# Peptides against a protein of PDB entry 8HF1: the designs that were tried, part 27

Target 1, 320 residues: chain A of PDB entry 8HF1
Amino acid sequence: NVMLYATKPTEVMVSFPHQEQVLTVTRLISAEIEKFYVSLDLMNIGVQPIRRSKSLQCLRDPSKKSFVKQLFNDFLYQMKEYGIYAASIAIISLIVEFDIKRRQAETLSVKLMHRTALTLCEKIRHLLVQKLQDMTYDDDDDNVNTEEVIMNFSTPKVQRFLMSLKVSFADKDPKDICCLVFVERRYTCKCIYGLLLNYIQSTPELRNVLTPQFMVGRNNISPDFESVLERKWQKSAIQQFRDGNANLMICSSVLEEGIDVQACNHVFILDPVKTFNMYVQSKGRARTTEAKFVLFTADKEREKTIQQIYQYRKAHNDIA

## One batch from the design tools (peptide; made by RFdiffusion4, then SolubleMPNN)

Design b1_p10_5_s2 (from b1_p10_5, 4 letters changed)
Fold by OpenDDE base, seed 4:
Structure b1_p10_5_s2 (fold): chain B 320 residues (1-320), chain A 10 residues (1-10)
Amino acid sequence: as target 1 above (320 residues)
Amino acid sequence: REPVVYEKIE
């Protein structure tokens, strides 16, 4: 009986300073979204017939307003948790979503609602890009995608994450790297993916080392054309990661049971571990020799994070 | 910038 000592991954914590980035631009954007919510509540979009398509229990928000608010709330969360640079990427995803929803609108009132949301997203994008350009002293280099701009307009958590990638993977063989990055929210996967593409491209030590992909959970595949593209993209991204054509995968906690993901050397938990299941599932992917399970915590939450990990570790050992 | 410190959770 070779007791396959499942080499338990080394659990590592990276602390970051709690900085409330109170930028005037973030306050302005939040106020513009709040003003838009007041306007949105006053919009008469009519009673949309609840076409209960029998099969998908997706609570189609009959008002379509709560979905618009959800996207902007997710954007506000990303801006707060990941910073202005990440927000400049996140807003593009909202622009794409609202443009599609505008084109698919069955009524003029719904079309107008999505148009108004889209106009706000373009205003927010302009405010974000303008703020990123404020650091480019040279008026001629419109390149807001430098390592310096990315780092300065990222939250301390994201800064420590990017530095951790650089320290962990600088000048390594791409074949020796199998990395997972877990995030809480579906939309964060695309945002962090875009940020990583730009960061890797601006960082010579990583440019030929890391090839990122992302995976969005299947749960809210709207049966619409978007869902087919997302499914094709997800299948392609998973296959590239299996084939070693991608060595870093960003995923949300909605790894459905049955997505066979290979054993990884590194598992980064970018967002707080909120559930025991998330802890077990994410840690259970760090199975290689010398695998690392890396957590990010604010300095003020360090003790609480350690105690939570001890509780999860105990609970995991009591089941094993 | 402060170096990244990896603290092992014992």
Scores: peptide ipSAE 0.544, ipTM 0.939, DockQ to the pose 0.901
Fold by OpenDDE base, seed 1:
Structure b1_p10_5_s2 (fold): chain B 320 residues (1-320), chain A 10 residues (1-10)
Amino acid sequence: as target 1 above (320 residues)
Amino acid sequence: REPVVYEKIE
């Protein structure tokens, strides 16, 4: 039980300015998705055959439209919370998913629905990439993956996170690093992983220091829908982190499932701590001597964050 | 760019 370890990591807060990136491109993308939802609601895709597996009933929109809307809503959240650079990576995951669903479509109407969603994703990808290129003054270097582009098109939260990694880990021995990064949503793990790969590759001081991996929680609803590839990836990622071949792991609430991850010296909480359980579990991974537990907060939410941490500390001490 | 400030939560 992770609760029983009275780990006393140093709890640290990093503040960032609450700036909504009001880019014209983000407004355009949001408006295109809203128009698509109106069109999607008008699509007649017929009644999908209810495959009788009882456990999947809650996610089975019989129209499969709710799943399409969920993926775009998750994308909109990532674009808002992490910025347009993270969104350019997130949209690729939607493209892959909609292409799989298009190929697996049992009806022409469902195939057309996924094709329309895919066409919108390609339009969004072009709008994002074009905006990332607008800052590359040099026509010749199509490389939108520079440290400067990543930083300029990331939210203040992500900027502070990346700067925190650079300050904490520049020119350190990779063996001395055991880092966890917690995010709220499963899809964010892959998005932040892609962002970190590009950032590390573009940052000489980190290129041979940090080796990131990501872990996505099992969808409780059916282990059968996890592709054999996704299950293999999860097992491989965990094993690489255990073997020290990876030293930074991006996780969602997956650690609730009792995945034994090693004692870490750094735990970053990239998203707000919403539950006492998440606080105890994430803090309970910072078990080394001199372990750091780092929280990111908007300046306007600083006081509320501090008060919430004091409440969680009190509740943890009353149980321990 | 503003430096990253680490504030210890006491």
Scores: peptide ipSAE 0.553, ipTM 0.941, DockQ to the pose 0.901
Fold by OpenDDE base, seed 3:
Structure b1_p10_5_s2 (fold): chain B 320 residues (1-320), chain A 10 residues (1-10)
Amino acid sequence: as target 1 above (320 residues)
Amino acid sequence: REPVVYEKIE
């Protein structure tokens, strides 16, 4: 009985400086969102009809106000964690969502609420784009999607991630690459996907080498609330990754739900590993020979991250 | 920019 010792992936840590780039624009945007929350709390939108889902669990649809606040809170998180460039992509997702909700509004009061949210998103988008353009000294080069702009307006974590991709995959055969990128939040998948598309397109050494896709986990609330479009996108993205038409997949906790993806040679954990399950499931995808499992940590949290990984290794060996 | 330092977690 040759015990095929499953080759354990090489676990690697990349440290980044914990510099909160407190830009004046980020403070202004945060203050405008806080001011909007005060206005939103004063809005009378009436009693919301309880949608009876056919399953007896009356999952109270979150109040239409709480959903608006959730989207802006997720945006503020992405702006803080990933930077202004990532925020400029994230705000487009909010614009699309609020425009859909505005059009689907059954009452004038709800329509007005989503219209006010949309107007704020357009103001935020303008402030972000204006700040990205401040680095383009040449009057004619309106291209905010350069490698330089992306890098300069990204957090140190995202900068180290992008540099790690460039060093790891520059001028490689795309067939030899099977990469997973794990993020904590569902909305981060779309934001990092958009950032990577622009970064790869602006980076010659990664052009035609990396083809990204993203996968969003099932909604914790109900699979019935997943749009038919989101389910079609997930199925298409998984299939493209299986067929080798995509070689980099951005995922949230989706891979814990038993989605069968091929063995990967690179696994990047962009956000902190918060649970033992996330550690085991993400590391368990790095199964090829010489596979790498890469963690990103702030310098201040380096020792705590190492100790947490040792605890997870011990717990994993006690179950195996 | 400082090079990316890869630290192996032993």
Scores: peptide ipSAE 0.533, ipTM 0.935, DockQ to the pose 0.900
Fold by OpenDDE base, seed 2:
Structure b1_p10_5_s2 (fold): chain B 320 residues (1-320), chain A 10 residues (1-10)
Amino acid sequence: as target 1 above (320 residues)
Amino acid sequence: REPVVYEKIE
């Protein structure tokens, strides 16, 4: 029971204002996705041949429509939870995914479905980039990646997270940093990774201090080329983090699956702690003497968050 | 911008 001898991290809460930034662009994007779902439901893609490959995904979605809707629903979640800037990165992941699926399409109807999804993603990307450019006088795509643009088009949660990184790690020795960032969703790892790369590059105090990596969830049961690439990426990212070539790791619940990572001095929980298991496992990574376990909460949910942490502490002490 | 306030959960 390695948990009994772990130095208890300092549990810290960072509150953020609950501001629903209702932008016209987010409403337009949501409406375009809804229109697309109506069109997608009307598409006759026929019965897909059951690939002999034991990929449970092909068995779960014979129409491949549910997977398309899942990706757009995950995008809508990221846009809502992390903001327009994060959404501009998240949409690129959808573009890549739909282009791969378009190329791998066994039928013309499925190829057309993925092409239509891809066309919508490109339209969404243009709407997002245009909105980011509204704050820049220069039309250059590189000018949308400034600290100011990132901060202004991020949700209050993400703003507080980025500020927390700056305050915690400005001008520190990279070797003294071992940071984990937990997120709920697999696609959020890539989105927050891209956001952090741009933020770190745009923040002089962090450029040579933080080197981020991300872990993608193992839940791709698909033996497809994508799952092999993801497994290779995951192994490389973990190794870089072990070797100290990366000092910040963005991960989902995948660390629950017994991935051995070193003791960390900072653990950030960017999304709400929904389970006792997530609490114990994420907190159990903050094992240095001065380790911090940082939670982000909306001001309106502050009391609920504190009570939930007390319940988890009690439950942990009753098992230990 | 408002400073980040770290509240210790006691």
Scores: peptide ipSAE 0.547, ipTM 0.938, DockQ to the pose 0.897

Design b1_p10_5_s3 (from b1_p10_5, 5 letters changed)
Fold by OpenDDE base, seed 4:
Structure b1_p10_5_s3 (fold): chain B 320 residues (1-320), chain A 10 residues (1-10)
Amino acid sequence: as target 1 above (320 residues)
Amino acid sequence: REPVVYEEIK
């Protein structure tokens, strides 16, 4: 009986300073979104017939307003948790979503609602890009995608994450890397993916080392064209990661069940571990020899994070 | 920038 000592991954914590980046631009953007919510609540979009398509229990928001608010709330969360640079990428995803929803609108009132949301997103994008350009002293180099700009307009958490990637993977063989990055929210996967593409491209030590992909959970099988593209893209991204054509996969917790992902040597938890299941499932992917399970914590939450990990470790050992 | 410190959770 070779007791396959399942080599428990080394659990590592990376602390970051708690900085409330109170930038004037973030306050302005938040105020513009709040003003838009007041306007949105006053919009008469009519009673949309609840076409209960029998099969998909997708709570189609009958008002379509709560979905618009959800996207902007997710954007505000990303801006707060990941910073202005990440927000400049996140807003593009909202622009795409609202443009599609505008084109698919069955009524003029719904079309106008999505148009107004889209106009706000373009204003927000302009404010974000302008703020990223404020650091480019040279008026001639419109390149907001430098390592310096990315780092300076990222939260301390994201800064420590990017530095951790550089320290862990600089000048390594791409074949020796199998990395997972877990995030809480679906929309964060694409945002962090775009940030990583730009960071890797601007970082010579990583440019030929890391090939990122992202994986968005199967949310609503919207029968719409978007869901087909998302499914094709998800299948392609998973296959590239299995084939070793991608060596870093960004995923949300929605992927913990039923996706056969290979054993990884690094698992980064970018967002707080909120559940025991998330802890077990994410840690359970770090199965190679010398595998690392890396957590990010604010300095003020360090003790609480350690105690939570001890509780989860105890609970896991009591079941095993 | 401060170096990344990896703290092992023992």
Scores: peptide ipSAE 0.579, ipTM 0.942, DockQ to the pose 0.899
Fold by OpenDDE base, seed 3:
Formats: sequence, C-alpha cells, structure tokens
Structure b1_p10_5_s3 (fold): chain B 320 residues (1-320), chain A 10 residues (1-10)
Amino acid sequence: as target 1 above (320 residues)
Amino acid sequence: REPVVYEEIK
C-alpha cells in the first residue's frame, strides 16, 4: 500500500505595510454617505409589504432602507481595504443595483429613495474618477486604466497582490496556470475581477496569460433571491474554469459549499483567514505538485498570522 | 517599489 502522501502545498506569507492611505477624497465620500444616512432615516417610505416566501420561515425581507445602507457600507469597506481604483469599479455595481431598484419601485416614496441613492453614487463616481485623472498630466490620455494608475490608487495589500501575480505568472503558458483568489465578501469578487481585467489588459507580460473569472457564493438568505442572471453567470464561470477557458477564479466562501473545481497550483488568500474552515477548504484546493498557498498580512499582524496558521495546522492534523 | 518578500511558513 503506497500511501500517496498528498503533497502539502508550500505555505507562503507576503507582508505589506499597514499604511492607511487617508486621501481627502475618501474622507469627503465618507462624510457624504453619513449625511445621506441622516437624510435616509428621515424619509417616510411607508409600511413594506411582507413577501411571504412559500417556505414557512418568514424571512423578513430586510427593510429597503437597510439594503441601501448595506450597499454603501460594503462600498466603504472596499474603498478602505482595496483603495480608490477598486472603489471606482465598486460604485458602478451600486449604480446598476439602485437603477434596477428605482425602476422596480412600487411606490413613489421608494422610487425617490433609490433615486436619491443613485444621485449620491453618481457624485461619488465623479469624485473617484476625477482623483484617478489627477495623475494623467498629459491632456490627451484620459486612460485611467493604466498599470501605473491601478497600482498608485490601490492599497499596499492590493499592490503586493498584483506584484505577486506578475512575478508568478509573467510570460507563462496559460495551460500551466490554475489559480484561485479568495476574498471575504461577495461584492469584493466583482470589484477585484474588474480590477484584474484592467490590470491584465494594461500589463503586457500577463496579456493572454491570465484569463480571470469570478464566482459569487449563494445568498445566505435564500437561493430564491438569486437572480436567474447570477445563477447563469455562476454556472458559466465554473464551466469556463473547468474547460481551461479561464485560469484564475476569484471566489468568496463559495468553494466551502462543495463546488467541484479542479486541483489548483496557486491559491491566494487576499483577505485575512478568519476561520479554520476557510483555511482547510482554501488550502485543500492547492493539490498539484509544487502548489503554493499564499497569504497576505499587514506587517503589524505578521506574528499573529503565523501563530494562527500554526494553530490551524495543529487542528487540521488532529482531525486527519 | 519594494520587492515582494515571500516568507515560507515552516
């Protein structure tokens, strides 16, 4: 009985400086959102009809106000964690969502609420794009999607992630690459996907090497609230990754739910590993020979991250 | 820009 010792992936840590880029524009955007929350709390939108889902669990649809606040809070998180460039992509997702909700509004008061949110998103988008353009000294080059702009307006974590991709995959055969990127939040998958599309297109050494896709986890609330479009996108993205038409997949906690993806040679953990399950499931995808499991940590949290990984290794060996 | 430092967690 040759015990095929499953080759354990090499666990690698990449440190980044904990510099909060406190830009004046980020403070202005945060203040405008806070001012909007005060206005939103004063809005009378009436009693919301309780949607009876056919399953007897009256999952109270979150109040239409709480959903608006959730989207802006997720945007503020992405702006802080990933930077202004990532925020410029994230705000487009809010614009699309609020325009859909505005059109679907059954009452004038709810329509006005979503219209006010949309107007704020357009103001935020303008402030972000204007700040990205401040680096383009040449009057004619309106291209905010350059490698330089992406890198300069990204957080140190995202900068180290992009540099790690460039060093790891520059001029490689796309067939030899099977990469997973794990993020904590569902909305981060779309944001990092958009950032990677622009970065890869602007980086010659990664053009035609990396083809990204993203996978969004099931909504914790109900699979019935997943749009038919989101389910079609997930199925298509998984299939493209299985067929080798995509070689980099951005995921949230989705892979814990038993989605069968092939063995990967690279697994990047962009956000902190918060749970033992996330550690085991993400590391368990790095199964090829010489597979790498890469963690990103702030310099200040380096020792705490190492100790947490040792605890997770011990706990994993006690179950195996 | 500072090079990416890869530290193996042994």
Scores: peptide ipSAE 0.568, ipTM 0.939, DockQ to the pose 0.894
Fold by OpenDDE base, seed 5:
Structure b1_p10_5_s3 (fold): chain B 320 residues (1-320), chain A 10 residues (1-10)
Amino acid sequence: as target 1 above (320 residues)
Amino acid sequence: REPVVYEEIK
C-alpha cells in the first residue's frame, strides 16, 4: 500500500516562461487539421457491420471518426505542449496508426477516410521537417537531431526538462540513476521517448549515462485494445528498468494500478498534477534517501501550483 | 538560455 510509507522526497518546482511560440507553421498545421475535420464530418462512411467480438470502442464509434479526431487532437496537444520537434516524432505514430487502420478497413469509404488522414499526416510531417531544416545548412535529415535543433524547437517546459536532466545526470554513473518521468497522456510517452533518445544521443554528457524506456499504463477499459506487441514491449521495458538496463522510465499517469518498480531517486512530473491519486502514486516512487520530486509549472501558474501541492500534502498527512 | 532554477517547495 503506497500510502503507508510517508517517504519525504524533496519537492522541487521548476518554472518556465509562458511563451506562446506562435510559429507560422503551427498555425498552418492547425488550420489544415480544422479543414480536415470539416471534410471528415461531411464524409459518409455508412453503418459499419458490428462484429460481436468488436471491442467496446468500435461499438461506441461505429463511424471511427471520433478515433481519427482523437489522434489529431492528441497531436495538436503535443505540438502545443512540447513543441514542433516533439510534433515531428508524434506525427510518425499517427502515420503508423492510420496506415494500420487503412489496411484493416472493412469498407472502401473507411479505407478512403484513413487514406485522407494519412495524406494529411504526410503533409504535416513535411511541414515540420522543413521547418526543422531551416536551422540546418545541410540537406541531411539526420542533421535535424542535434541538441541545438531539439532545444530551439521545443517549448520552454521541454527546454527546462532537458536542461534539468543535463544538470542532474551529466557524467554520472548510470547505476546511481533511477529516474521516472510522468506524463498525462499515453501517446506522449512514445513522443517524449523518441525526443529523449535523440537528445541523449546528441548530448555527449548523457549518451552513456541515460538509457530511457517508456511504458503506457494498461488500458483498464479494454485489455483487448492492447496489441500483443504493446504488452510485450511493456513487460520488456519494466524488466529492463528492474534489471538496471534502463535507468529512465517514461510513464503515463494511468499508474493507479500495479506497476511494481524499484525505489527511484528522481521523479519528474512533466505535465500538471491534476489529481491527489497522481500526486501520491508518483511521489510514492521517490523513495530513496535524498530522492527528488520535480514539478514543472508555468510562471503564471506558480502560486496556484504551490497551493495545490500544500493541499495535497495536507490531505496525504491526514490519511497517513 | 536562462539556467534551470530549482525552487524547493517548503
Scores: peptide ipSAE 0.583, ipTM 0.944, DockQ to the pose 0.899
Fold by OpenDDE base, seed 2:
Structure b1_p10_5_s3 (fold): chain B 320 residues (1-320), chain A 10 residues (1-10)
Amino acid sequence: as target 1 above (320 residues)
Amino acid sequence: REPVVYEEIK
């Protein structure tokens, strides 16, 4: 097993304070989404014609309402886990998705449903941007993308992650960097990618050092145009990372599906390691001599995280 | 801002 001869990465934990930033804007957004769910449940969109395309998604959600709710639930998760700044980027992904779905709508009722969802996303975007602007004296959208705004409107986890990147990679040669960032959810890859682009652009020590890319999860069984674009994007992003044109890759569990990427010197686990498989596969990418495997944990969960890592180490040694 | 503390999991 080639993994037995790999230099074991240094496993590092970064603790962050468990601060629930209860902002009025997050409560307002959550309440607007809840009101929207009530309205969505009352919408009569009729029986959707089963598209002859073997897309399991059309079979799973004949009403297309569950998909709409899933996107907003994923947004609410991102807002909670990563903060308001990340949410301002995440909402754009929903806007794009609902606009595509609105254009692809086969019925006027489905078109109206996606239009209503889109209108809510625009309202949420305005609420988020307005809150980001409350710290800026200038009304220009570009002024909300400063290092200060990004840091102040990010969760303690994301703050520690960004600081870890700055400390680890400031003024380094881009060629010496091969970094993976693991996240749990597919939409988080895009959100954290957008956040990192803005952070890197706003951080002089990183501007010419880090070039991020992201991988989108393959779980779109839909043969639709979106799934073709996502597959093309994924191939391009992987190739850029292989060629060294990108040196930081944000990925979900998709690397579990046998995507061959080079040995990395840094692996960041931004979300909790929930499975032994995730632990082994993510850690197995940190294969250079000085490789670091970095975990983020809330201070209150520090001991639980350490014990979980010891259990995974034991289980790995029993199989190796 | 508090410095990032790296704790090695030994």
Scores: peptide ipSAE 0.579, ipTM 0.941, DockQ to the pose 0.896

Design b1_p10_5_s4 (from b1_p10_5, 6 letters changed)
Fold by OpenDDE base, seed 2:
Order: structure tokens, then C-alpha cells, then sequence
Structure b1_p10_5_s4 (fold): chain B 320 residues (1-320), chain A 10 residues (1-10)
């Protein structure tokens, strides 16, 4: 019962400038995805058999097209919210997903649809990687995974997050670190995980200090469709974090679903706190002495964020 | 790089 112990973490707000990163590449990618949606709507994939899973609740949208659009919409969101470096990692997750679905396709038309989506993902990947390389003056070092490239091609929010990690954890004992990073979307967990791996590897002060892991929220799709591999991976990730083999966990709302994690000394909320439950559950993980609960806000949304936190504090005190 | 502005929400 996380609500009963009034954990008093220090609540910290980190402001970032609202810069719309207007890159030509992001506009081009968005336009290519929109063109693809028009093409996708014209594709005849035939009538898909309604697989009635026994659990009534997950009416899989019978449109395999809607799932394709969802993945690209999630990618566009990640590109906008986290930047083109994060997008270069996020696109790999789409490539993997569409390749799996292409191989699992029961019909030639569905196989072709996933192949077309995959071809677009490869084009997007090339556009992103090319843009990341344009900042590397050294033609020979194809390594777009430098601290500088990561920082320059990340949104101000992600820049402040990475800087906050560096300031908070530089040269600390890994055993003294128990950090949670909350994100809204499942795919963001993987994207930010990949970004953090590269950032930590490129940042000497964080090498061997931070060992990240991630938890992907349960699919709103029936447990029957969670691959046995995804469930095994999630269980392993949680265990590594419990055992101290990982000291930074990126998670979505999964912790609200009763995943027991240890008391943490740092909780970062990378995405806006949209619900009282998210506030209470995430804050309730910052339980150690001198625990920090860190929020990120655009400067323009600063006052609104403060007022929202005061409302949540009031509501929490009225229940306690 | 501009220093991170940390603000404690009191």
C-alpha cells in the first residue's frame, strides 16, 4: 500500500526551453509517412480472420493497417518529443517489428504491406543516420554515438535529463544508486534505454556507474499475445534491478500494475504527469533518505506544472 | 552549456 507512508522526497522541477526543433529531415520524414498512409489505405489486404481469443476484452483491431499506423505514429511522437537521435533508435524497433510481422504474415498481401512498411523504415533510418553524420566532421568515424551527437540531436527535455543524470551520478558508487525513469509510452522505454546505453558508454563519468534496464508495460493486448520472450525478458529485467545488476530502470505505467520494485533514491519523470495515480505511484517509489523526485517541464508550462503538483499534493493529503 | 536550473517545488 504505497499511499500510507508519506514518503517526503524532495520534489525538483527542471525547466527546459521550448524549442521546436524544425529540421528539414523531420518534415521530410513526416511527409513520407503521410504519403505511406495514403498508399496503405489503398492497399487491399483482404478480410482478416477474426481470431477470437478467449479473453473477450482484446478486440484486436482487425485492421492490421491500424497497427502499422500506430507504430509510425508512436515513432513520430518519439521523434518530436525526444529528438532525431532517439528517433534513429526508435526506427530500429519498427524495423524489427515489421520484419517479425512480415515473416508471420498468413497472406501475400499482408506480407507485402509489412514489406512496404519495412522499406519505408529503412529509408527513414538512412535519412536520420545521414543527418547525424552531417555533424561528424571526421568522415572516417562512422560513430554517431558520441556524447556530442546525442546531445545536439536530442530535444531540450532529453538534454536536461541527460545532464541531470550526469550531475546526479557522476563518479558515484553504483551500489548507492537506485533510479527510476518514468515515461508515458511503452516504445519510449526501449528508445530511451538505447539512448542511455549510448550516452553512458560515451560519457566517462557514467561508465561503470549507471547500468540501465527497461520494463515494457503489459500490452493492452491479451497476455496470450505477449510473446513468451517478452515476458521472460521483463522478468529478467526486474530481477536484475532487484539484484543491483541494474541501477537505473526505465518504466512506463507498469509500476502502477503492481510490479514491486525496491525503494529508490531517484525518480525521474521524463514525460508530463497526467494523472494523480501516476504522481502518487511514481513519487511513492522515492522512499530513501534524501530521495529526489525530478520533473521536467517546458518554461512555458512551468506555472501550470507547479499548480498541478500542488493540486496532487492536496489531493494526496486529503486521502492520507 | 547553460547550467541546469533546478527548482525545488516547496
Amino acid sequence: as target 1 above (320 residues)
Amino acid sequence: REPIKYEEIK
Scores: peptide ipSAE 0.568, ipTM 0.933, DockQ to the pose 0.855
Fold by OpenDDE base, seed 3:
Structure b1_p10_5_s4 (fold): chain B 320 residues (1-320), chain A 10 residues (1-10)
Amino acid sequence: as target 1 above (320 residues)
Amino acid sequence: REPIKYEEIK
């Protein structure tokens, strides 16, 4: 039961210039991943055993090759949508995952496949870090985690998001803040969380104001694929947000799964609102008297975004 | 940096 409480948050649109940051490094990384896919298709990894899920549905475990390609495709998406700085954080998640899969490999061929993927991730990490360092003229201060570096190597969307956080929350009491940030993809939650930790630490006006957490939705494929560690992390993150130990929560489709979180005073939609359900559920969390619902749009998509919001408002009023 | 353009969707 979507309790259609008629919450009337102030709906705000923030526009950003549509600049595709076509950097030479992003083209090089994309070309290296494409070359790797050609090599991956030629690898003989043998027949993979079918994992029987407990629920008698023989979900074919996705081919170990398809999983590798999915992780790199998700990385390429993060790099395009959020920028090089976000990509430098996202690549660490791939390194960790491929190292785990390499250690858990039952066959030499699968171990070699994950090792080759890991070697590519390390090469990508070096290319990204080198590009972040190109702006630090002083040889001694190798700190790529400054406000300036984060802002300069982020997409216009992420720049406007970070600026909106600074304007909204600078020097506020942390107890007065209950903020949700919605993103489309699960991997974006971790990436934006890492970016926000570094941004908050580099921004004096936010250091003692914002304490971020992230929450990823349950894997729609099978509850059995969620590691015990991921479930423990989700439970801990939700509890910290309920207890007020965290005041900013980054979420994907988690609210669609009926995770109960308190009423929030700020809801940021970092990615485009693609569905009516996402609109109603995310807006329905902005329940305080002065709640703000903030969405980000490219200038070229501004009119289309406004019309889509009016259509969703009409559809919501027809159900209420 | 250009000021953030905030538009209230009325």
Scores: peptide ipSAE 0.565, ipTM 0.933, DockQ to the pose 0.853
Fold by OpenDDE base, seed 1:
Structure b1_p10_5_s4 (fold): chain B 320 residues (1-320), chain A 10 residues (1-10)
Amino acid sequence: as target 1 above (320 residues)
Amino acid sequence: REPIKYEEIK
């Protein structure tokens, strides 16, 4: 039980300016998704059979309109919270998911719904890639994966996170690094993983230092909906992190489910800590003597974040 | 680039 370990990591707060990305491209993408929702609501897909799992939780059938809207809402959240560069990676995950669902469609109407969603995703991908290319002055270097492009098209939060990684890990021995990065949402794990791969590859001081992996949460509702590939990936990623073949793990709140991950020396909380349980579970992974627990906060929410951490510390000391 | 503001939460 992680709650019983009185780990006293150094708790560090990194502030960032609250900048709303006022980009024309983000407004265009949002407007195209809203138009698509109106069209989606008018589509007749028929009554889809409710696959009842034995648990009373109505599995949101991933073939339903609500699942399509959830994926686009998660994309819009990632674009807002992490920036255009992260969104260009996130949209690929939607394309892959909708292509799988299109191929698995039992009806022509469901197949058409997923095809329309794919067409929108490709349009969004082109708009994002075009905007990333607008900063590459040289027509010949189609490489939108430079440190400069990543930094310029990331939110201030992500910029501070990447800078914090560079300062913390530049020229260190890979064996001395055991880093966790916590994010709120499942799909953010893949998005931030792809961003980190490109950032590490573009940053000479990190290329041979950081080897990232990601862990996607089990959809607890049915192990049958986890593709055999996702389960294999999770087992492989955890094993690589245990064996030291990976030294940075991106995870969602899933570490609450008793995944035995090693004691880490760095824990980054990229998203706001919303619950006491998330605070205790994430902090409880920073178990080394020199462990750092790093939070990111907007300057406007700095005082609120500090007060929330003091409340969580008090509550933790009252239980321990 | 603005320097990173690191604040230890004491």
Scores: peptide ipSAE 0.570, ipTM 0.935, DockQ to the pose 0.857
Fold by OpenDDE base, seed 4:
Structure b1_p10_5_s4 (fold): chain B 320 residues (1-320), chain A 10 residues (1-10)
Amino acid sequence: as target 1 above (320 residues)
Amino acid sequence: REPIKYEEIK
């Protein structure tokens, strides 16, 4: 009965001030995306022939427009929730995706649609990078990847997360660290991974301590080349984490698919815990004697978050 | 920078 003697992890809440980053650049980017949506709705991409390929392909957006809007909406969410620095990394993922979709386009109209989306992404990237450079007083140091730039252009949530990593892991033995970071969205895994790589590289106390990896959910919808690369990446990332070659794993709901990861000593929940299953599964990975389960909450939502955790604890104890 | 406020949820 291994469940009864599982030392319950220490549950910790880290509060952060609710600051709406009212930056002119974020408003400009949002307005450019809205203008693009108007133009996208006017684009005639024709009736795509419904290739009667296997049942799961029928769920592909027949217009491919909703998928384009979804990617930009996910980008806008990441910019709001994680900040401008994270957005500068997130936009690269959109550029890669739209360039692949542009090359794979079966029709000229679809190719032009993805080309227009790609052109907007390059404009957004330029606006973001220019804003990150506003802090580099010296015209000669194009390095927007400093600890200072990362921290100043991150949301208070991300700032507290990065500070918590530094306090928790500074100058520790990499072998003693087994850390999970849970995020809500698939695309956030890549964005936070890129942010962490740059932050760790810019932070001497972490540079040889933390080796991050990320796990994205399986896109079972397309057996396309992208899904093969993603599957190879996931398999490699999980194996590196099992072998101890990576000691921090960023993941979304992928742990629900029965992927056994080792017992961890730290679990960070970067996004709000929306479901009881997410609470139980993520907390259930913090199994070491001194394991910590860390939540991040806005000060205004502190009481609501505490009450939600008490409800989840009660529900968990009633089932156990 | 403000110190991180850690609060144990008891």
Scores: peptide ipSAE 0.565, ipTM 0.934, DockQ to the pose 0.881

